# Designs tried in a protein design run: peptides against a protein of PDB entry 5OOQ. Part 82

Target 1, 227 residues: chain A of PDB entry 5OOQ
Amino acid sequence: YREDVRQVVTHPANALSFLQPGRLVEISVNGKDNYGWGAVVDFAKRINKRNPSAVYTDHESYIVNVVVNTMYIDSPVNLLKPFNPTLPEGIRPAEEGEKSICAVIPITLDSIKSIGNLRLYMPKDIRASGQKETVGKSLREVNRRFPDGIPVLDPVKNMKIEDEDFLKLMKKIDVLNTKLSSNPLTNSMRLEELYGKYSRKHDLHEDMKQLKRKISESQAVIQLDDL

## One batch from the design tools (peptide; made by RFdiffusion4, then SolubleMPNN)

Design b2_p16_6_s4 (from b2_p16_6, 9 letters changed)
Fold by OpenDDE base, seed 5:
Structure b2_p16_6_s4 (fold): chain B 227 residues (1-227), chain A 16 residues (1-16)
Amino acid sequence: as target 1 above (227 residues)
Amino acid sequence: MIPFKVYYPSLEELAL
């Protein structure tokens, strides 16, 4: 069911309107290379210059350029080509104990695990010296502020996906979650996890309100310093 | 307006 939801959410008809510059997305390439949360730079329709008649699946038909801060330091990042989702050999996330660097990588929609509620202010030229590192610092700050995870877009409430079959799927998931939550043993841990997720959602909502207030206050302070 | 959309300035923009 989670994969079914992901397939709908990451479909071009639903995802593209939420892939604005600075949008946070959770990245998993080829189901094994987990880069964590990155920031969208831009996206474009996939064009094969060598084979203009190439047919791609819906989830492979667009390329999204994203900034990640988890690239392995010895990865051949100089071989990365914008808008080429076929990554060179050796391009991978850093493992535990390895050093990481910031990089811009091209991914397909199929490599998006989740789309976040948060959006960073992006530099005008991400390829300019130091700009990707600035975004990398912002990503670290976001992760610090959201230790329980970055809020994910609600497909129905936020993304306004109104497809009847999708709504039926979501209702089934809700019923299953309710049945799982109605079990007394799961009620304690999942009430703690749902209250932890709802308290984390409410604390994330209050943290998002406090972050929005701190951002608004920081923007107000920046606006006050610019006045 | 996307509900719960939060814009984060860059840390450099916050330090400025």
Scores: peptide ipSAE 0.056, ipTM 0.618, DockQ to the pose 0.060
Fold by OpenDDE base, seed 1:
Structure b2_p16_6_s4 (fold): chain B 227 residues (1-227), chain A 16 residues (1-16)
Amino acid sequence: as target 1 above (227 residues)
Amino acid sequence: MIPFKVYYPSLEELAL
């Protein structure tokens, strides 16, 4: 169901109006190369100069230029061609322990995993020296400020997608999420947490009773010695 | 250096 939602959200009819400069988007190229959150530079309709009659799918019909800060440092970024979403071999995100750099990469709409409800203020010329690195610093700061994740655009409330079948899909997802949250197992785990807290509170109460009893017993012994 | 600044798009901007 998540993929179905993604297909609708990333369709040109819905997505393009939200791909303003600085819009945050989560990027996954070919379902394999996860660049994380990047910032939109611009977008353009895909034009094949070699084959002007080429027909692209809706999700491949536009190219979005995005700044990422997760590009592997030894990636052949010099081989990147503007407005060519077919990335050269070796263009990949940095793995754990590898160094990353900032890069502008052309992607298709199909490479957008999610659209954030945040925008960065973008430099006027992102290709100028040091500008992509400035955006990269901003991306790091955003991730720091949103440790639980960057807010995603609500397809219905924010994007105003009113398609009946889509609304049915969203309702179904909500019902499933509610069922998962109401699942006896989830309730049991929550009950165990609550029971653990309750048990600790009960133990503390018993400890207090025992302490009070010991104090009373010591006072009673003092009274017996005075007789 | 552009200072770090983020914003939520306005409903008006979303309506465009």
Scores: peptide ipSAE 0.210, ipTM 0.809, DockQ to the pose 0.468; fails the geometry check
Fold by OpenDDE base, seed 4:
Formats: C-alpha cells, sequence, structure tokens
Structure b2_p16_6_s4 (fold): chain B 227 residues (1-227), chain A 16 residues (1-16)
C-alpha cells in the first residue's frame, strides 16, 4: 500500500509541480541506497542523446538533480555525468561511522521515497564552491529540528490529489493501518488502474506543454523575422 | 502553495 501511494505521488502528473528548487525529498536509489532527505536543485525531461527513440516509464522519464549531504566521502563523484541517472559504481551513501560529503546527484522520480512539506531557499548557483556545503548545513539543521522526521506532503490536503480511486486507496490504507489484513493481489490491480489514469493525464499534460513550446517557438520565429 | 519556506542557514522563520 505504501508503494502504491508512492507510485501515485511520484508520478510526473503529481510530483513535478512540487519539485521546485529547494523542495525536500527523501531519496532511495534502486531501493538500496538511502541518501535520506535531500534538496531539489532542478528537474528536466530525460533525453537520451545516444538513443533518441528510447522510451522511458513515467517514473523514469524525468531527471531530478538533488543535493544530498550523505554521499560517502570516497565516492567517485567526479564520474557523475550530468543528466545521467545511472550512477557510477561506488556512488553510495555513507554508512554508519563513515564520513559524508555534499553532492548533487541526478535521480529519477522512482528514486523519490517521499516529498517533504518544506522548501529550502537555494543558492543561485549550487555548483559554485561552498554552495553545496551551505545546503548541507541547512539539511542538517532541518534534521535537527525534526528529530521525528521531516513532515511529508499530504497527498490529499497538500498535493490535492482528488482522484476517486486514489481516495479509496487512502481510505483503505487508513483502515488497514488499523487492520493488518492486506490482500496484496487487490492492491496490485488497483495500482494498475490508477497508473493508467495518471499516465493518460501526464500524456495530456506533456502534449499541452509541447504545444505551448511549439507555439512559443513559432512566435519567436515570427518575431525574429519581423526584426 | 508551499506552506513552509526555509532560509539558509536557519529555520527560525518557520517558527514564526
Amino acid sequence: as target 1 above (227 residues)
Amino acid sequence: MIPFKVYYPSLEELAL
């Protein structure tokens, strides 16, 4: 059930509007590498220059750049490729007793465990010397102030996800949190239905965005010809 | 609307 909620929350149709610079997100890469809470720098649609015909899932179709303060100090951060969410070998969070550093890592939406109800004021140039460390200090302060965990955005109240099937899912989770009898099979079928609805919404949104870009580009060309 | 904005380096304005 938590995964079902995560899939809906992290879907582009819902998540992208909350991935403003400085938004806190909880990061788990490949379900194994937990970086904890990081801060969003920016995001972009995933483009494969080597294979422009590459089709990504909705959750893999965007790259989110995030500042983390939990990168293992000896991680080969110099091998990080901009806009490549496939992290080099050795890129990992620090384990207990290891030293950590601040780094900007590219992740997919699928690597977002939760979206926080907090947003940091980000430096203008996060890549400038010392700026990542400033964000890292702020992340430490946030964690200090929220020892019980950073508040997560409420999908209904804060994100305004009003899909009927999602609301039913949330109600079921509330009931099941009180009653442990989860049937995994019933949840999987509902997730597929929900995913189908959100995928369609995302496609329409992307089509609209592409149309707006084409209109803007066409207007820009007209303005250039009139100059 | 993002309810909580935090300035670097302090979260002091969140408590206001």
Scores: peptide ipSAE 0.054, ipTM 0.619, DockQ to the pose 0.112; fails the geometry check
Fold by OpenDDE base, seed 2:
Structure b2_p16_6_s4 (fold): chain B 227 residues (1-227), chain A 16 residues (1-16)
Amino acid sequence: as target 1 above (227 residues)
Amino acid sequence: MIPFKVYYPSLEELAL
């Protein structure tokens, strides 16, 4: 059921509006590489320049750039490309006893384990020298302040996911305290139905993103004029 | 308005 919830939460129709700069997200790349909590830099629709006709799943259709502070120090971070979620060989989180560094990594929505209810103030230019390390320090501070874990967005109360089937799912999870004997097949079919409903909202989120960009650009201009 | 519970400044911003 946790995976079912994750699939709904990380769907573009639900997730994108909460991926503002500084949003904390818990990152697991390909279900193998756990980077822990990172901070969103930005996101963009995935475009394959070599194959413009490439069709991605909903969860792979966007690239999210995130700052992590758990990158293995000897990882070939110079090979990272800002909008290529196919990470080079050797890009991995530090293991226990290994040193870590801060890095910006491109991930898909499918690599988001959870979305936090916290945001960080982000530097204007995260690529500037020392800025990612500043974010890394802030991430450490957040983890220090929340020893029991960073609070996760409530899908219903915060994300306003109002699908009846999803609400029923959440209610069952609450009642059964994760002890639900799931029929995986029934849940998968139900998720497909949910995604069909959410896909219609996706276009609205792209429109909202364009509007937010325009607003941000306008605010940047206003700040320049006030200086 | 997209809800968030807490907005943390960077440590640099906290030092200012």
Scores: peptide ipSAE 0.069, ipTM 0.635, DockQ to the pose 0.065

Design b2_p16_7_s1 (from b2_p16_7, 8 letters changed)
Fold by OpenDDE base, seed 3:
Structure b2_p16_7_s1 (fold): chain B 227 residues (1-227), chain A 16 residues (1-16)
Amino acid sequence: as target 1 above (227 residues)
Amino acid sequence: EKFIIYDFNNNKIILE
């Protein structure tokens, strides 16, 4: 069920309007490399210059650039290719006892584990020397201030996902969380239809949510201030 | 140092 929710939340029709600069996102690449919470720099539609007719899945159709502060220090970050979410071999988060550095990595929507309800203040030019480290410090600070975890966007209250089937899914999850039995079979059948709805309405939803994104740009922002 | 947070309702929250 958690994965099902993630698929809906990270669908372009829902996620893009919340990927403003500084948005906190929890990152897991290839289902194994957990970078923890990072901060969104920007995003762009994935385009293959060599094959303009290339077809990507919805969750692979956008590239999100994120700052992480958990990159293994000896990772070959120089091999990172802009707009290429296929990360080179050796790019990985630091393990326990290893040193980490800040890096900007391109990921797909499928690599987003969760979207936070907070945004960091982002430097104007994240590629400038020292700017990634500034964001890294902010990431450490926010993690310190939220020892129980960064609060996650509520799909219904915050993201305004109001699809009936999705709401039913959420209710089922709530029941499970309270240790009550549920029937997953019904939800499984509806998930394909739900995904199909988002895919078919992607263009319309994207247009509608462009306005929503602009409105939300000033919301849930963390700005560092001096004492 | 402190954080100033503006939530979805544009409420100002100061974390000290």
Scores: peptide ipSAE 0.479, ipTM 0.926, DockQ to the pose 0.209
Fold by OpenDDE base, seed 5:
Structure b2_p16_7_s1 (fold): chain B 227 residues (1-227), chain A 16 residues (1-16)
Amino acid sequence: as target 1 above (227 residues)
Amino acid sequence: EKFIIYDFNNNKIILE
């Protein structure tokens, strides 16, 4: 059930509106590499320049750039390509006893384990010298101040996910927390139905984002003409 | 040192 909730929460239709700069997100790449809590830099729709016709799943259709402070120090971070979520070999979090560094990594929505209800104050230019480390310090401070864990966004109260099937799922989870019963197969089938609904919402969100960009671009042009 | 965080409503939270 937790995975079902995660799939809904990290769907573009729900997640993108909460991926502002500084948003805390818990990162697990390929279900194996746990980077812990990182901070969102930005996100963009995934575009394959070599194959523009490439179709990605909803959870792989966006790239989120995140600052992590748990990168293994000897990871080949110089091989990281912006907006390429296929991480080079050797890119991994530090294990126990290993030293870590701060890095910006591109991930897909599928690599988000949870979305926090807090955002860090982010530098304007994260790529500037020393800025990644500043965010790294902030991440350490957050972890220190929240020893019981960073608060996670409430899918219903905070994210305002009002899908009926999802609400039913949440109710079931609440009941299960009390009764300890599991029916994973039933939930999986409902998830597919939810994806269909979210796909429509996602399309609208993208349209709105594109429209906002066009408006912003138009305003920028007007400002240049006024100069 | 003051630590600044924003909540989901973009309210500034200052932790001392």
Scores: peptide ipSAE 0.533, ipTM 0.933, DockQ to the pose 0.510
Fold by OpenDDE base, seed 1:
Structure b2_p16_7_s1 (fold): chain B 227 residues (1-227), chain A 16 residues (1-16)
Amino acid sequence: as target 1 above (227 residues)
Amino acid sequence: EKFIIYDFNNNKIILE
């Protein structure tokens, strides 16, 4: 269900009005290259000068320029072409232990994982020397201030998506989330009963707590697969 | 350094 929500949220009819300069967006390219949270510079209708008759899907019909601070330092950023979302080979985020740099990359709406409810203050000329690094610092700062994650726009309350089917989808997700929170408790109670039958020693009690946590985590993963 | 962000209502927030 998460992907279904993403498809609706990132549709041009819904997303474009929230892609103001500085808007925080979580970026995933080709479903594997996760750049984390970046900041929107601007966006434009995708135009193929070489093939004007090209038809794009809704989610690929716009190009969004975003500043990221997670670009691998040795990526061939010089090969990036403005307004070309087809990224050159080697353009990727830095992995753990690798150094990163700031870069402006063109992405499609389909590469947006989430849209944040915050916007950074953006320099007037992001292409000027040092300006993207300034944004990079801001991105680091916002991540520091939101260690549990940057708040995401509420599709209904913030984005005002009022499609009936979408609302039904959201309701289903809420129900599933409720079940996710309740099921671990049920399992926990059963586990407690089980351990209580064998021993009430402190050691077994601690083991029970640990197992309850593991059960909760595993069940959460299973439940999330349904979303 | 001041950290400037805008909330959903476009209110300017300056954080130290």
Scores: peptide ipSAE 0.528, ipTM 0.929, DockQ to the pose 0.779
Fold by OpenDDE base, seed 4:
Structure b2_p16_7_s1 (fold): chain B 227 residues (1-227), chain A 16 residues (1-16)
Amino acid sequence: as target 1 above (227 residues)
Amino acid sequence: EKFIIYDFNNNKIILE
């Protein structure tokens, strides 16, 4: 059920408006490389220069640049390609006992495990020398301040996902959590229907969410000016 | 050093 919710939350129609600079996101690449919480730098629609006709799934159609502070120190970060979410071999988070460094990595929406309800104060130019390390320090600090975990956006209250099927799913999850029962097959079928709806409305919803994002970003800028 | 974060409503939270 968590994966079901994740699929809806990370759909472009829902997620993009919350991927402002500094937004905390929990990152898991390929379902195995857990980088923990990182901070969004920016995002862009995925374009394949070599194959402009390439079609991506909704969850792979955008590239999100994120700062992580858990990159294995000996990872070949020099092999990272801009706007290429297919990470080179050897790019991985540090394991326990290994040293880590800060890095900006391109990920897809599908690599977002959770979206936090907090945003970091981000440097104006993250590519400038030392700036990613500053963000890394902030990430360490936020983890220190929230030892029980960074708060996650509420899909309904915060993200305003009002799809009836999704709401029903959420209600069912609550019931099932209480009863410790599950019906994965039935829920999966329902999710497919929900995803179908998103796919049909993707473009329109994306536009709307982009506008909301711009508004939100503008508000953030105002807050920065007050510093 | 002050630690600044923003909540969901873009409220600035300053932590020391």
Scores: peptide ipSAE 0.513, ipTM 0.931, DockQ to the pose 0.580

Design b2_p16_7_s2 (from b2_p16_7, 9 letters changed)
Fold by OpenDDE base, seed 3:
Order: C-alpha cells, then structure tokens, then sequence
Structure b2_p16_7_s2 (fold): chain B 227 residues (1-227), chain A 16 residues (1-16)
C-alpha cells in the first residue's frame, strides 16, 4: 500500500506542482542508492534529442535536478550529464565512515521516495562556486532541527489529492496497516485507472510550471524582506 | 540563529 501511495504522489499530475526550487525530497535511486533528503533545483520534461519519439512512463517522463549532500567524495561527479538520469558507474551515496560532498544529480520522479512539507530558499545560481555547499549546510541544519524526520506532505490535506479511489486507498491503509486484505492486483488495476485520469492533467501542469515557480520565488523574496 | 524555511503553501517559517 505504501508503494501504491508513492506511485500516486510521485505521478506528474500530483508531484510537479510541489517541486518548486528548494522543495525537500527524499531520494532513492534504483531502489538501492539512498541519498536521503535533498533539495529540488528545477525540473523539466524529459526529451530525447536523438529520439524525439521516445515514449517514457509517467514517472520517468520528467527529470528533476536535486542537490544532495551525501554524495561519496570519490564519485565521478564530473561525468554527470545534465538531464540524464542514467547515472555513471560510481555515482553513489557515501557509506558509513566515508566522506561526502554536495552534488546536483538528475533523477526521475520514480526516484522520489517522499516529498517534504518544507522548502529551502535556493540560490539563484546553484552551479556557482560554493552554492551547492550552502544548500548542503541548510540540509544539515534541517536534519538537525528535525531529528525525528522531516515532515512529509500529506497527500490529502496538503497535496489535495481528492480522487475517490485514492481516498479509499488511504482509508484502507489507515485501517489495515499490516494486513493486505485486498489483492495487490486489484490495487494495481485501480492505480492504472488513476494514472489514466492523471495523464490528462500533464499538459496543464507543464503549462503552469513557469508561473508557479515565479509566484513561489516572489513570495519567498517578499517574506525575506519582511525580516 | 534564525533559520528560514517555507511550508507547502510558501509561507515563511522562522526557526530559532
């Protein structure tokens, strides 16, 4: 059920409106490389210049650039290609006892484990010298201030996912946390139906992304000026 | 030191 929720939450129709610069997201790449909480830089629709007719799944159809502060220090970060979510060999989180550095990595929506209820103020030019490290310090500060974990967006209250089937799913999770009474296949079928509905909203989200970002940035600036 | 973050509604949160 948790994976089902994740699939809905990370669907473009739901997730993109919350991927403003600085949005905290919990990152797991390829189901094995856990980078922990990172901060969104930006996102773009995935485009294959070599094959413009390439079709991607909904969860792989966008590239999200994120700052992480858990990159292994000896990772070949110079081999990272912008907007290429296929990470070079050796790109991995630091293990226990290893030193880490800050890096910007491109990921797909499928690599988002959770979307946080918090957003950092992001530098305008994250590629400038020292800016990634600044974000890294902020990430450490957030983790320090939230020792019990960074709060996750509520799919219903915060993300306003009001689909009846999804709400039913959430209710089932609340009631049946440990016991899957329903057939996973049935749930999967319902998810497919939900995805069909969400697919029609992709264009709207894509069209509004620039405006939403500008609004978010302007609000952030205004709030900072009030200090 | 004050640490400024934003919530899901882009409201400023000041942590002291």
Amino acid sequence: as target 1 above (227 residues)
Amino acid sequence: MKFIIYNYNNEKIVLE
Scores: peptide ipSAE 0.397, ipTM 0.910, DockQ to the pose 0.420
Fold by OpenDDE base, seed 2:
Structure b2_p16_7_s2 (fold): chain B 227 residues (1-227), chain A 16 residues (1-16)
Amino acid sequence: as target 1 above (227 residues)
Amino acid sequence: MKFIIYNYNNEKIVLE
């Protein structure tokens, strides 16, 4: 059920509006590499230059750049390619007792374990020397101030996910947290229905974004002609 | 040292 909730929360239709610069996100890459809480730099739609016709799943269709402060110090961070979520071999979080460094890594939405209810103040130029370390310091500070864990966005209250099936799912989880009795198969079918609805919403959102871009571009051209 | 964060509604929170 937690995974079902995660799938809904991290769907582009829900997640993207909360991935502002500085948004805290909990990161797990490939279900194995846990980087802990990082901070969003930006995100972009995933484009495969080698295969423009590549079709990605909803959760893999965007790349999110995040600052982490848990990168293993000997990781080949120089091999990181912007907007390539396929991380080079050796890129991993530091294990216990190992030294860590700050790094910006590109991840997919599928690598987001949870979205935090907080955002850090982000430097304007994260690529400038020392800026990622500043964010790293802020990450340490927020962890210090929230020893019981960084608060997670409430899918209903904060994210305003009002889908009836999702609400039912949440209620079931609440009940299960009190009583361990519900069948995973029933939840999977409902999740598929939810994804269908979210996919449609996402498509509309992208259409609106494209339209706004076109309007902005048109206005820019008009301003150039008036000079 | 003032620590500035924002909540989900983009409201500034200053932690002292």
Scores: peptide ipSAE 0.406, ipTM 0.907, DockQ to the pose 0.515
Fold by OpenDDE base, seed 4:
Structure b2_p16_7_s2 (fold): chain B 227 residues (1-227), chain A 16 residues (1-16)
Amino acid sequence: as target 1 above (227 residues)
Amino acid sequence: MKFIIYNYNNEKIVLE
């Protein structure tokens, strides 16, 4: 169901009006390369110069340029071609422990996992030296300010998607989420975790009590020897 | 440091 929602949200009819410069978007390329949250630079209709008659799906018919701050430092960023969403081999996000850099990458709408409720203040010329790094700093600041995650646009309240089938889908998801949250298994696991923490605390308390008793007993013995 | 962002309604939000 989440994928179904994503398909509707990222459709050009709905998404393009929210892809202003600075719009935060969560990026996943080819379903495996997660760049996290990036900032929209601009977008354009996809044109194939070699094959002008090429027909693209709705979700592949536009190219979105986004700034990311999670590009692997040794990625061949020089091989990136403007307006080519087919990324060269080796272009990937940094893994844990690897260093990252800022980069502008072209993506399709299909590579957008989520559209954020926030926009950054973008520099006028992102191609100027140092500007992408400025955006990178802003992205880090956003992540710092929103440690629990960047808020996502509400498809109904914010994007005003009024399609009846979509609304039905959203209702179904809400019901399922409610059931999941009320699932006895989830509650039992949480209870077990809490009980485990409580048990450990209790054990430590008992250990301290025993140590205090031993100290008191030792002091009593010393006092008896001094009498 | 002041951090400026915009919400979905293009309202300016200043975070201090």
Scores: peptide ipSAE 0.392, ipTM 0.901, DockQ to the pose 0.553
Fold by OpenDDE base, seed 1:
Structure b2_p16_7_s2 (fold): chain B 227 residues (1-227), chain A 16 residues (1-16)
Amino acid sequence: as target 1 above (227 residues)
Amino acid sequence: MKFIIYNYNNEKIVLE
């Protein structure tokens, strides 16, 4: 269900009006290169000068330029071409332990995992020396301020998506989330029954709490797979 | 430190 939501949210009819400069977007290129949260610079209709007759899907029909601060330092960023979402080989996010730099990358709408409900204050000229680094600092700051994750736009409340089928989808997701939140309680009760005989021992009580948490987490994962 | 951002309605938010 998450992918279904993403498809609707990132459709041009819904997404473009929220891709103002500074809009936070979570970026995943080719389903594997996760750059994390970046900031929108601008967007444009995709035009293939070499093949003007090229037809793109809706999700590939626009190019969004975004600032990321997670680019691998040794990536060939000099090979990046403006408004070309086909990234050169070697362009990738830094892995754990690797150094990263700020870069502006062109992506398609299909590379947006989520759209944040926040926008950064953007420099007027992002192409000027040092400006992308300024945005990079801002990205670090926003991540610091939102350690539990950057808030995502609500498709219904914020984006005002009113499609009936979509609303039904969202309702189903809500129901599933509710069930997810309630299931740990059921498992907790069972666990309490199991450990009830030992409840008088403080150590067992703590173990129970930990196990309950683990069970809850595992159930969450299982149910999320259904979304 | 003062941190300026905008919400989804383009309203300015100042975070301390």
Scores: peptide ipSAE 0.395, ipTM 0.900, DockQ to the pose 0.618

